Peptides against a protein of PDB entry 3S8F. Designs and how they scored, part 62

Target 1, 157 residues: chain A of PDB entry 3S8F
Amino acid sequence: VLTLFVAVPSLMTAFTVAASLEFAGRLRGGRGLFGWIRALPWDNPAFVAPVLGLLGFIPGGAGGIVNASFTLDYVVHNTAWVPGHFHLQVASLVTLTAMGSLYWLLPNLTGKPISDAQRRLGLAVVWLWFLGMMIMAVGLHWAGLLNVPRRAYIAQV
Target 2, 166 residues: chain B of PDB entry 3S8F
Amino acid sequence: DEHKAHKAILAYEKGWLAFSLAMLFVFIALIAYTLATHTAGVIPAGKLERVDPTTVRQEGPWADPAQAVVQTGPNQYTVYVLAFAFGYQPNPIEVPQGAEIVFKITSPDVIHGFHVEGTNINVEVLPGEVSTVRYTFKRPGEYRIICNQYCGLGHQNMFGTIVVKE

## One batch from the design tools (peptide; aimed at target 1 L72)

Design b2_p24_3 (made by RFdiffusion4)
Pose (drawn by RFdiffusion4):
Structure b2_p24_3 (pose): chain A 157 residues (1-157), chain B 166 residues (1-166), chain P 24 residues (1-24)
Amino acid sequence: as target 1 above (157 residues)
Amino acid sequence: as target 2 above (166 residues)
Amino acid sequence: LLPLLLAVYFTVIVAVTVAVLFTM
């Protein structure tokens, strides 16, 4: 029960952050139900990386609520589902957010500029990392529901 | 406009938060339902039941695997199961279909998992402790036990079998 | 438990998605 309550701050974060992004999209001219998404600064890796991380957090959090549901944990406990869940949370959102900081924080700390080429390369890196985490989340959640255990060298069997 | 957008955002946020709370409460009620049904039998016994891992294979209910299945009620069997590096005894565990099975599971060495494929049986096995879970097998046949807690280099090949007789 | 697990899983995804799209 208390774990289901720990989920409320992230459910609140989902709205406060989503409304903040929608407000920014509207300031930048976006209209429609989706125009506000397209109008956001998708050329800036510091923007893109946390946003993509937040997108993967939606299934990441859904899996966490499942794991927190006591008897439902007996379906997925110590299976590949659990790494599927935590790659979406820490290996995607937390890691992508830190990667995006290379693009505003590093210049601030070192004075070293980020070139146009380095910016595009950062875009590719955060997209590939995000997409790779999403594909693996699918493989691990599914294999987990099929009772494949975590922490195993299953290629040797 | 900022004032307006702000007002509207807070108003709808309050609505979302109430909905999201109502949803979590429904899940809590649904979990409470499972705890009142037979499916809750796989929840391990909360009572502490200490044993000694260093003698469990020499004395006590785990010393003779052939004697591991004991009828404890008219439709009940207790099964003493040893999960060790890297296997389970007895092998196979043989039980009748439709009977309630109380698995008492310990380990002489390291922590092992006990995950019965196709069931909700999924319990950690700690040396020095007895893990007790309950389940009734409704379908006869062979069930594979998977070790789902890393117990060393033999972990990926650590399996056992439950045969549910007709 | 599995049907209930999937229902919880997809219900949270759908609910958060709708909330993200209709904040304003």

Design b2_p24_3_s1 (made by RFdiffusion4, then SolubleMPNN; from b2_p24_3, 13 letters changed)
Fold by OpenDDE base, seed 3:
Structure b2_p24_3_s1 (fold): chain B 157 residues (1-157), chain C 166 residues (1-166), chain A 24 residues (1-24)
Amino acid sequence: as target 1 above (157 residues)
Amino acid sequence: as target 2 above (166 residues)
Amino acid sequence: LLPLLLLIYNSSIDAILEMMLNTL
């Protein structure tokens, strides 16, 4: 139980980010319960990428709690579940954040704005990446629960 | 404008922080519920037992593979298993169907995995520590043991077999 | 309603997890 207190700062951070998104959306004219979400700059891959990363991080964070649980970890430890968790945390959040950062950084470094074609391509890349990661992560988590081992090239199921 | 924005941000943050604390309690409750309802299938590890990994091959119950399977009761056995680079000893492990098997697993070298396919047996094996797993095989046949903890260059080839006899 | 929706969302995740664990 004491170990789970480590989740407190993480939760605070996550919800602070959510607060920032809500504030930003409302500043952009969004109103109501969901209007602020629609008002966010979904046409910018530098924004969309890290946000999709955050969305992937939510189930990943839930999995983190499972992995940190003494008893529940007994079920999932060293199964395909763990790689599934990693792909949500690293291959989704971290990677998409890096991608998003790149979409912001490169125009600033080169002094050239991203063309509309490049912007659309960037959006396609991050959405496809997210979709692929979600499919893979679900598969890995499911396989883990079916007792598919981690770090093995063969499984009974 | 900046000052007003700052105050607004703080208000949102306070709300979300309160929510985060509430969610913390929800998660703790959910974990408690899950543990209460889903722990029945977990194999107990027993009490902490230690062994000297430097001598485990030379003396003690793990030293002779031919004596690794010990009958401790009419339908109870203890199996002393070594996980080493890169295999298991004894191999195969032969046990009767329907018997309660207590696996006592340790390593003389590095950390290994002991994952038995078709079962919920999945433990790490640490040098200097004895992993204890209790299981009853209901179905006869061969069960593959897989090392699911990286243990070196031969990790991918580290397999064992449990043969359950009728 | 946002906090309520988020609570429902998180509870749903837990329910799914419970369902999956029961199939083990």
Scores: peptide ipSAE 0.023, ipTM 0.755, DockQ to the pose 0.051
OpenDDE base, seeds 1, 2, 4, 5: peptide ipSAE 0.005, 0.012, 0.015, 0.014; ipTM 0.742, 0.726, 0.737, 0.714

Design b2_p24_3_s2 (made by RFdiffusion4, then SolubleMPNN; from b2_p24_3, 14 letters changed)
Fold by OpenDDE base, seed 2:
Structure b2_p24_3_s2 (fold): chain B 157 residues (1-157), chain C 166 residues (1-166), chain A 24 residues (1-24)
Amino acid sequence: as target 1 above (157 residues)
Amino acid sequence: as target 2 above (166 residues)
Amino acid sequence: LKELLLLVYNSSIDFITLMMLHTL
């Protein structure tokens, strides 16, 4: 019940965030259906990190609804599916948002902008983190669908 | 400026609402399809049944492992299973092939898991509650029971066996 | 297909039901 209660506000938030991104991209000169995406500041790890987190949160959010559904939860409960969901929600969105926040916060606190080298390294870290997290999450969800148990060292397949 | 920005943002919400809702339904449909093709369906559960975990070992249908398998019909059995730290009883659980088995599972101590390898049987076992699962083993052999809920230092070694006889 | 339709239907019912209940 709680999951579904927060689902609607969360979806609305996601829509508004997406709308804000589109607006920002268009303000930066992006045009057309996808041009606004390209216009976003993909060279800034403080931007890229939370955006990638949001992208990971989409399947995670869908999974949350599945996990909250009685019928489907019978299939996925206490399987590797659940850790897959967690890694999308916590280790993707929350972690990447925190990483992005630090890339904004530290320069502001120190009064020193990040160097170009630090910026490039930050981008590499964020993208590699996201890639690894997506591989792990997809693998865990797949394993869960194959009835691999959670919290067990052995697999049924 | 903030007001103008807010108004402009609202202009994009309608499109994103439609897209996001559509994608949500697509994801749910895909997940449902995948789950449907990888499971034998939803396992029927009985009504909520309560027991006293402090006395379940001493009295009642779980007290004697030798009497845990009860024939309730010509091809129907009820099996009273205890999940405890760290194992299952009876162990092994012996049932006939093709018989309809109703598992009544509870715990005398902490929360455990009851995951039967090779089946879709996967339930949590709570002290004070009885988990009810109905299943028919169509193939003879041994099926391992795995605890998939952390229950202590011996959790990783907590196994049981169901032996399905021809 | 039948199982898929059933799962989709049941999950939809769960979602709708719980969403309605939280508004009460």
Scores: peptide ipSAE 0.025, ipTM 0.724, DockQ to the pose 0.052
OpenDDE base, seeds 1, 3, 4, 5: peptide ipSAE 0.017, 0.011, 0.000, 0.000; ipTM 0.740, 0.738, 0.724, 0.710

Design b2_p24_3_s3 (made by RFdiffusion4, then SolubleMPNN; from b2_p24_3, 15 letters changed)
Fold by OpenDDE base, seed 3:
Formats: C-alpha cells, sequence, structure tokens
Structure b2_p24_3_s3 (fold): chain B 157 residues (1-157), chain C 166 residues (1-166), chain A 24 residues (1-24)
C-alpha cells in the first residue's frame, strides 16, 4: 500500500506536465476538451519528440507500478516484459526528449533556424522512432506476459 | 497579466491533480482485483534461507547430485539444485508426475536465473541464498531450464532439463 | 523500399500482430 502511494508524486509530476500542455494549447487558441491538443505546435520536432516520449512514458509508468508490486513482479520479472518497460522509459521518453532537445538546441548553438527540410526530416524521424518503439514495446510486453524470458535467444513461444 | 496566467495554470494543475488521484485509485483497484482473483497460480516460496556458497559444493544437500532428489513424504519431494557457470545440477532433474516438488536452488558462483519453460517457475538464484519454489508437474515430459540472468561468457548456453516421469 | 517494408512486415510486424490476435 505504501509503495503504491509512492506513485503519487510521479503521477502529479506527469499530469502537471499535461497541465502545462493544456495551458499552452489553450493559449494558442485551442478550445474545448480536446481542441487544445490540436493547437499545440505539432509542426515542430522539438515539441513533438518529447511529447511522444511522454506518451510512451505513460504506459511505462503504469508498468512501473506493476514492476513495483511484489506479487505482480513475479509474473513479469526477467521476462521480455522488462525490456519492454525499458524501451518505454529510456528508449522512448529519455531518447525522444534528447532528440527534441537537440532540435531546439542546435538552432540556438548555430544561431540559425533549421531549414524546412530539416524540420520535416526531424518530424519524420521522431514519429518513426515513436512508432517503432511502440511496436517493439507492445510486442515485448505481450511476449513477457507469455513468459518469454529475457536474456535468452530461445523461448518456448 | 502574470496574475491571470498564474491562476489559470493553477486551475489546470488542480484539475489534472484530481485526475491523477482518480487514476491512482483506478490502478490500485486493478491491482487489488488482480490479486484477489488470481492467487491460485502463485507458487509458494519459502522463508529466506542462507547458505555458504564456498562450501555448498563440498558439504550439505547440494554436494551430491545423485542425492539431490529427496522424498520428503508421500508424493512430495525436495530437489536441491545448483545453478552454476554454466549449467545446472542435477541434470536432468528427474521427478514424478503429480508430485509436489520443492526446489531448493542456490549458486556456488554468480547470480543465475532459473526459468522453467512451460511453467511459471522463474526465479533468480543468488550465491549465499536459497531460492525455494514449490511446483507440481501435471504433465509428463521434458521441461527446459533457461538461465535468464546474464552470468558470463557461457550464459547463452546454460540450459538444464527437468524430466517428469509418469 | 517496398521489398524492405515487406521484409519488415513479414519478419516483425506480422509476428507481433499474430501474437496479439492469438492471445485475445
Amino acid sequence: as target 1 above (157 residues)
Amino acid sequence: as target 2 above (166 residues)
Amino acid sequence: LKELLLYIYNTSVKFVLDMMLNTL
């Protein structure tokens, strides 16, 4: 019970970020329950990347609660579930945030804005990365539930 | 202007905090439901036991693979298994079908995995500790043991076999 | 490109989809 309550600060942080996004979207003219999402700058890879990372981190965070659950951990521990969790946390959020940060930082370092071609390429990269990560992560989690072991080249299924 | 922005931010934060708490309760409820309804498949584990990894090969119940399978009662066995670099002993582990098997697993060297395919047996084996897993094999045949914890250069080849006899 | 995409589908995506569908 106490362990599960440790998730509260993490959730608070995550949803505070969401609150910031909503605020930003509404400032950009978005209205209604979902209109603020559409109003966000989806044409900027520096924005899209960390947001996609966040989206990947959400199920990863939920998985974190599972992994922290003593009894449930027995089901998933040392299975493909764990790498799936990693790829949501590290390979999605951390990596995409780093990518997004680079897309913001590089123009500032060079003193030049990125070209339209670079912007479009950046968008393609982050979306494709996210898609690949989601496919792999879902597969790994599912395989883990099927008791596919991690760190093994062979499995029954 | 700043004041308005501040209040707006707070309003959104409050809303999302409420949502956060609601989701927390949902997650807790889901976990509770899972625990309440899916307890039958849990493999009972024993109490924390310690062993000296430096002597486990020379003395004690793990020392002789030929004596590793011990009948402790009617249709009950204890199997003393060593996971080592890079294999398991005894190998194969021979047990009767339908018998309650208590695996006592330890390591003389490094951390290994003990993952039995076709079962929910999946534990890490730590030197100095005894992992206890209770399981009943319902089907005869061969069950492969896989090391799912990296243990060195031969990790990928570290396999064992449990033979369940009729 | 088409061949590459097909290869990826046949070696990875299809497997995941089949696994998901078979376990539903």
Scores: peptide ipSAE 0.017, ipTM 0.744, DockQ to the pose 0.028
OpenDDE base, seeds 1, 2, 4, 5: peptide ipSAE 0.016, 0.015, 0.015, 0.006; ipTM 0.733, 0.709, 0.735, 0.717

Design b2_p24_3_s4 (made by RFdiffusion4, then SolubleMPNN; from b2_p24_3, 14 letters changed)
Fold by OpenDDE base, seed 5:
Structure b2_p24_3_s4 (fold): chain B 157 residues (1-157), chain C 166 residues (1-166), chain A 24 residues (1-24)
Amino acid sequence: as target 1 above (157 residues)
Amino acid sequence: as target 2 above (166 residues)
Amino acid sequence: LKELLLLIYNTSVEMVTLMMLNTL
């Protein structure tokens, strides 16, 4: 119950960020229900990385609510589901946010903008990272639902 | 310009906050749905039972592995299992097919896991507490017990076996 | 391209899942 209570302000914060993104996209000329998404600066790894992190956080956050459920936790506890959740929250959201922060921070610290090559490389890195994390997370969650144990190298499924 | 920006941001925030609230209800509904459709995977919590981990090996129902399986009825058994660093006792655990088995699991040392492959039995075993799990094995054969809670250097090799006899 | 990417993704997910299930 307490964990679910904490989930409320977290969701509110996440969707407040989404509100800011919609506003920014519309200011950049985006129109319609989803046109604002296309208008966002997808050519900037400093933007793309944390946004991809947020996308990974959606299923991870939903999974967090599942994990916090006293009844549903019996299904997923100490299975591969839990590492799957962790990798969405930490290795996706937190890590991608950190990566994105570096793409902003380093140019500002050095006073030198990133080159176009560095920008393209950065985009490749964050997209590949996201893809890899999603693949692994899906596998871990699926395995967890099939009762693959956590912290064990063997399973019969 | 600042005022216009604030007003616009507020409008979008209100919309997304409303969506956020809606998502909370969706998640509650999903929890309810999952509970309704996946009840077979839920192990009901029993009454909290305490035991002294420092004496559990010397006295009581866990002290003698040879007496760990107790028939409590015509088709009912209680099995007193110790999870310890690094194994289970008794090992193997021998039970008849189709019988209702009540596992009483505790630890004399550190926290362990008790995960039985091919079943929904998956509990943590805490020193000083007795975990109670009820299960009926419908198929004969061997079921591996896996420790899924890190318990030390030998954790990865901590296995047990339940043998279900016809 | 979309179909190809989807195929690659789905295949990769399957492979990872199989590895996690110790069935690969």
Scores: peptide ipSAE 0.019, ipTM 0.725, DockQ to the pose 0.029
OpenDDE base, seeds 1, 2, 3, 4: peptide ipSAE 0.008, 0.010, 0.000, 0.018; ipTM 0.740, 0.693, 0.742, 0.738

Design b2_p24_4 (made by RFdiffusion4)
Pose (drawn by RFdiffusion4):
Structure b2_p24_4 (pose): chain A 157 residues (1-157), chain B 166 residues (1-166), chain P 24 residues (1-24)
Amino acid sequence: as target 1 above (157 residues)
Amino acid sequence: as target 2 above (166 residues)
Amino acid sequence: TAVVMAVVAATILAFFGLVYWKLL
């Protein structure tokens, strides 16, 4: 029960952050129900990386609520589902957010500029990392529901 | 406009938060339902039951695997199961279908998992402790036990079998 | 925002429902 309550701050974060992004998209001219998304600064890796991380957090958090549901945990406990859940949370959102900091924080700390080429390369890196984490989340959640255990060298069997 | 957008955002946020709370409460009620049904038998016994891992294969209910299945009620069997590096004894565990099975599971060495494929049986096995879970097999046939807690280099091949007789 | 909240709620219900169904 208390774990289901720990989920409320992230459910609140989902709204406060989503509304903040929608407000920014509208300031930048976006209209429609989706125009606000397209109008956001998708050329900026510092923007893109946490946003993509937040997208993967939606299934990441859904899996966490499942794991927190006591008897439901007996379906997925110590299976590949669990790494599927935590790659979405820490290996995607937390890691992507830190990667995006290379593009505003590093210049601030070192004075070293980020070139146009380095910016584009950062875009590719955060997209590939995010997409790779999403594909693997699918493989691991599914294999977990099929009772494949975590922490195993299953290629040797 | 900022004042307006702000007001509207807070108003709808309050709504979302109430909905999200109502949803979590429904899940809590649904979990409470499972805890009142036979499906909750796989929840391990909360009572501490200590044993000694260094003599469990020499004395006590785990010393003779052929004697591991004991009828404890008219439709009940207790099964003493040893999960060790890297296997389970007895092998196979043989039980009748439709009977309640109380698995008492310990390990002489390291922590092992006990995950019965196709069931909700999924319990950690700790040396020095006895893990007790309950389940009734409704379908006869062979069930595979998977070790789902890393117990060393033999972990990926650590399996066992439960045969549910007709 | 509305779409995002809907996706969040639907995803949570889909995951919980599927696992709950499998449990039973």

Design b2_p24_4_s1 (made by RFdiffusion4, then SolubleMPNN; from b2_p24_4, 12 letters changed)
Fold by OpenDDE base, seed 4:
Structure b2_p24_4_s1 (fold): chain B 157 residues (1-157), chain C 166 residues (1-166), chain A 24 residues (1-24)
Amino acid sequence: as target 1 above (157 residues)
Amino acid sequence: as target 2 above (166 residues)
Amino acid sequence: MEVFMNLLMDTILAEFNLVYALLL
């Protein structure tokens, strides 16, 4: 009960953030069911990074229910599945949020705006990070389901 | 206006709730399907049992590796396994093909893993607790036991073997 | 296998129901 109760504030936060993004996109002139997405500032790595982190966090949250389940955890525990989950939750969301925060914070603290080249590089970094993280996370989850153990250098698949 | 923004955000929450729940179902369904197609059934057997890790080597069913494999019925066995730093006892574990095996696994020292390659047997082994798993080996041969819980300097070399005989 | 699958599905459903009950 206590473990699953953690899902409540997490889902509420996710919905609130998503709703805030829609509201922001519509304020920026986006219209229709999906037009607000295009209106968001996708040219800013400080925005793109945490949003990509949120996207990776969704499947991670589903995996969290699995990992917290008594019966389901029996299957996935101490397999490559667990690192896969961590890379979605920590190395995706938390890390990308931190990256995004730095892209905003450092220019403000130094008083020096990032150059256009730095901005483009930043966008490339966060997109490549997200892509790589998704590939790795999917691979780790798959490997875990194929009974690849965690904390072992050998496996029989 | 924070109040206005709050109201606007709340108006979108219902839609995003529905979408998020739908996606959650999709992911859970995919996970369930994948698990169903990639795992052989291992059934946890018995209730949680407690043992004294300080005496488990001297007294009880884990004390003698020569008596670790106990026939409990026709084509049914219980195997009392110790996971310790850094190995398993008995080693090898010899069981018949097609027999229903109940593994009773505990540790005299620290937390270990009990992961049997080629199967979905994968449990943590805690000192003072008995892990129980039921499995039937359909194929003869050797199955390697791997410790997948860090247990010290020799963790990476902690292996055991199950020999399934025809 | 069947027992395991049943446990899996029962767990998923129970947990979903619990989450829904807490959220709604």
Scores: peptide ipSAE 0.021, ipTM 0.719, DockQ to the pose 0.039
OpenDDE base, seeds 1, 2, 3, 5: peptide ipSAE 0.019, 0.016, 0.030, 0.014; ipTM 0.756, 0.691, 0.745, 0.697; seed 3 fails the geometry check

Design b2_p24_4_s2 (made by RFdiffusion4, then SolubleMPNN; from b2_p24_4, 11 letters changed)
Fold by OpenDDE base, seed 5:
Structure b2_p24_4_s2 (fold): chain B 157 residues (1-157), chain C 166 residues (1-166), chain A 24 residues (1-24)
Amino acid sequence: as target 1 above (157 residues)
Amino acid sequence: as target 2 above (166 residues)
Amino acid sequence: TEVFMELLRNTILEEFLLVYAKLL
């Protein structure tokens, strides 16, 4: 009950952000159904990081509903699925949002813009982090579906 | 200009909010469908039973591991299992192949897990409560029991064995 | 190499110190 209750405002927030992104992309010259995505500032790690976090949050959110399901939870409960879900929600969304916040906050507070080299490094960091987290998350979810137990160092599979 | 932008944003927000609400209903419908069809292989839980964790080792059906496996009918058994820090009792649990086994699992100390490899048996064991799981082993052999709920310093070494005999 | 040299010239640590000094 509580999980589903929290899911409502989180979905509303996520889609509101998506609406803002669409508007911003269209203002930047993007056209069509998906052209606005390409028009977004993908060269800015302060933008890319939280967006990647949100992308990771989508399957994580779906997983949250699965975990909250009475029937589906029997399949995934106390398996590797659960830490997979947590790592998507915390290590992707929260962590990437924090990273993005730093890329925005520090230049703003110091009054010094980041160099082009720092920008490129930042992009590499957030993309590599996202990639690593997706690999880990997919692996954990897959392992969970194969009944690999949580909090155990061994598995039959 | 700011006002115009604000109005435009609101229009997009309304569309996306409508989409979000639609998706919410889809998810709820999917949950309802899974509940109705029970396609996820839910192990039926028995009656909620309670026991005194402070006396469960001294008296009652869990007290003697030699009497833990009880034949309740033709090809039907009840196994009274204790999950404790840090192991299972009885260990091994010996049951016949093809028999319907009802596991009655409780704990005398802290919360443990009862995860049987090669099966869909995966329950948490709470002190003061009896977890009931019904399962039929179709294949003979050894099945490892794993504690998948952190229960202390020896958690990682907490294993049991179910031996299914032909 | 260029990124590394840039970080040596203006390290994240320096930025943190500057931010810390401004926040105090």
Scores: peptide ipSAE 0.016, ipTM 0.692, DockQ to the pose 0.013
OpenDDE base, seeds 1, 2, 3, 4: peptide ipSAE 0.005, 0.005, 0.000, 0.000; ipTM 0.725, 0.685, 0.718, 0.705

Design b2_p24_4_s3 (made by RFdiffusion4, then SolubleMPNN; from b2_p24_4, 12 letters changed)
Fold by OpenDDE base, seed 2:
Structure b2_p24_4_s3 (fold): chain B 157 residues (1-157), chain C 166 residues (1-166), chain A 24 residues (1-24)
Amino acid sequence: as target 1 above (157 residues)
Amino acid sequence: as target 2 above (166 residues)
Amino acid sequence: TEAFMALLRETMLREFLLVYAKLL
């Protein structure tokens, strides 16, 4: 009940963020249905990190609904599915948002902009992190659906 | 200027709301379909039953492992299982092939898992609560019980065995 | 198993509809 209740405001927030991104992209010269996406500052790790986190949060949020479902939880509970969900929510969204915040916060606190090398390194870190999280999350969800247990070093499959 | 910006954002919000709701529907539908086509789901066989974890080892149907398997009818059995730190009782659990087995599982100490490999039996075992699962083993052999809920230093070695006899 | 799967599908469908209705 609580999770489902929280799902509504969370979705509203997500929509608002997406709308803000589209607006920002269009202000930056993006046109058409998808042109605004390309116009966003993909060269800035402070932007890319939280956006990738949001992308990971979409399937994670869907999984949250599944986990909170009385009937569906019987299928996924205490399987590898649950860690998969956690890694999307915590290790993707929360962590990437924190990383992005750091890339913004440190330059502002120090008054010094990041170098081009630092920027490029930051982009590499964020993208590789996201890729790794997606691979692991997909694997864990898949394993969970096959009834692989969590907190066990052995599997029944 | 701010008014124009708000109006524009509102228009985008409407589009994203529709898209997100559609995606949510698709995701839930796909997940539901995937889960429904799988036999990994467990439906409890009975209602919530409470027991006293402090006395469950001394009295009642869980107290004697030798009496844990009770025939309740023709080709029907109830098995009273204790999950404890760190193992299962009785061990092994011996049941006939093709019999309807009702597992009644509880814990005298902490929360454990009861996951039977090769089956869809996967429940948490809470002290003071009885987990009830109904299952019929169609194939003879040995089925391993594993604990999938961290329960202490010996958690990783907490195993049991169900022996299904032909 | 068939009966179980049928029940599972039914319960999942019901849950899906309930969740969706709550989100609307």
Scores: peptide ipSAE 0.008, ipTM 0.694, DockQ to the pose 0.039
OpenDDE base, seeds 1, 3, 4, 5: peptide ipSAE 0.007, 0.006, 0.000, 0.000; ipTM 0.739, 0.733, 0.721, 0.710; seed 1 fails the geometry check

Design b2_p24_4_s4 (made by RFdiffusion4, then SolubleMPNN; from b2_p24_4, 11 letters changed)
Fold by OpenDDE base, seed 2:
Structure b2_p24_4_s4 (fold): chain B 157 residues (1-157), chain C 166 residues (1-166), chain A 24 residues (1-24)
Amino acid sequence: as target 1 above (157 residues)
Amino acid sequence: as target 2 above (166 residues)
Amino acid sequence: TDVFMALLRDTILREFLEVYAKLL
């Protein structure tokens, strides 16, 4: 019930953030329907991490609606679906946002910019993290839909 | 200057809000599809029923595993199952093929799971509450019951069996 | 399509309406 209550506001918030990104991209010279995306600072891990988190949050949010739905929760509850959802919400969005925030916060606190090597390493870490999380999450959701149980070392499939 | 920026932001927000609403409908459609394709087999039955977990082992329909399977009508049975640390009672549960089975499941101790492999029977079992599910086994054989809610040191080995007789 | 829409109306849509009716 709570999830459903905040579903629309959450979507509005998420896409408002996207609107801000489009505006920023266009200010940076991006043109056309998708050109603004390419114009965003993809070379900055402080930017990339939260954005990847948001991308992971999209299917996670959809899963949240599923988990909050009475009839559908009966199908997915205590299956591998639930860990899949959690990893998208916590290990993707929250964690990546924290990583991105750290990449912004530390340079500002120390007054020293990150080196190019640190920047490149940060990008690698964030992208690899996202990739791993997506693979795991897709697998867990798939397994959950096939009724693979949560918290069990065996499965019916 | 700020006014122009705000106007531009507003234009993008309108577009993305429209997209947001569209995506909401897409999600709802996907949810409905999932529901339509996965609702077959198990029917939640009955309303919320409460029991005293401190006495459920001593009195009532769960007290005697030999009396746990009750025929309630022609080709209809009620099975009173206890999920406890660490197993199920009765074990095995013996029911006939093609019979309508109503499982009444509760716990005398902590929260457990009741997941029947090969079926979509999957419920949490709470002390003080009776979980009710209705199912008809169309195929004879053995169906394993597994606990999918952590319940202690023996959780991973907490199994039961439903034997469906032809 | 009819079954789909009926299911949507009776389950998902109903749940949303129950929640958001409090806001109306």
Scores: peptide ipSAE 0.000, ipTM 0.688, DockQ to the pose 0.041
OpenDDE base, seeds 1, 3, 4, 5: peptide ipSAE 0.007, 0.000, 0.000, 0.000; ipTM 0.736, 0.726, 0.714, 0.697; seed 1 fails the geometry check

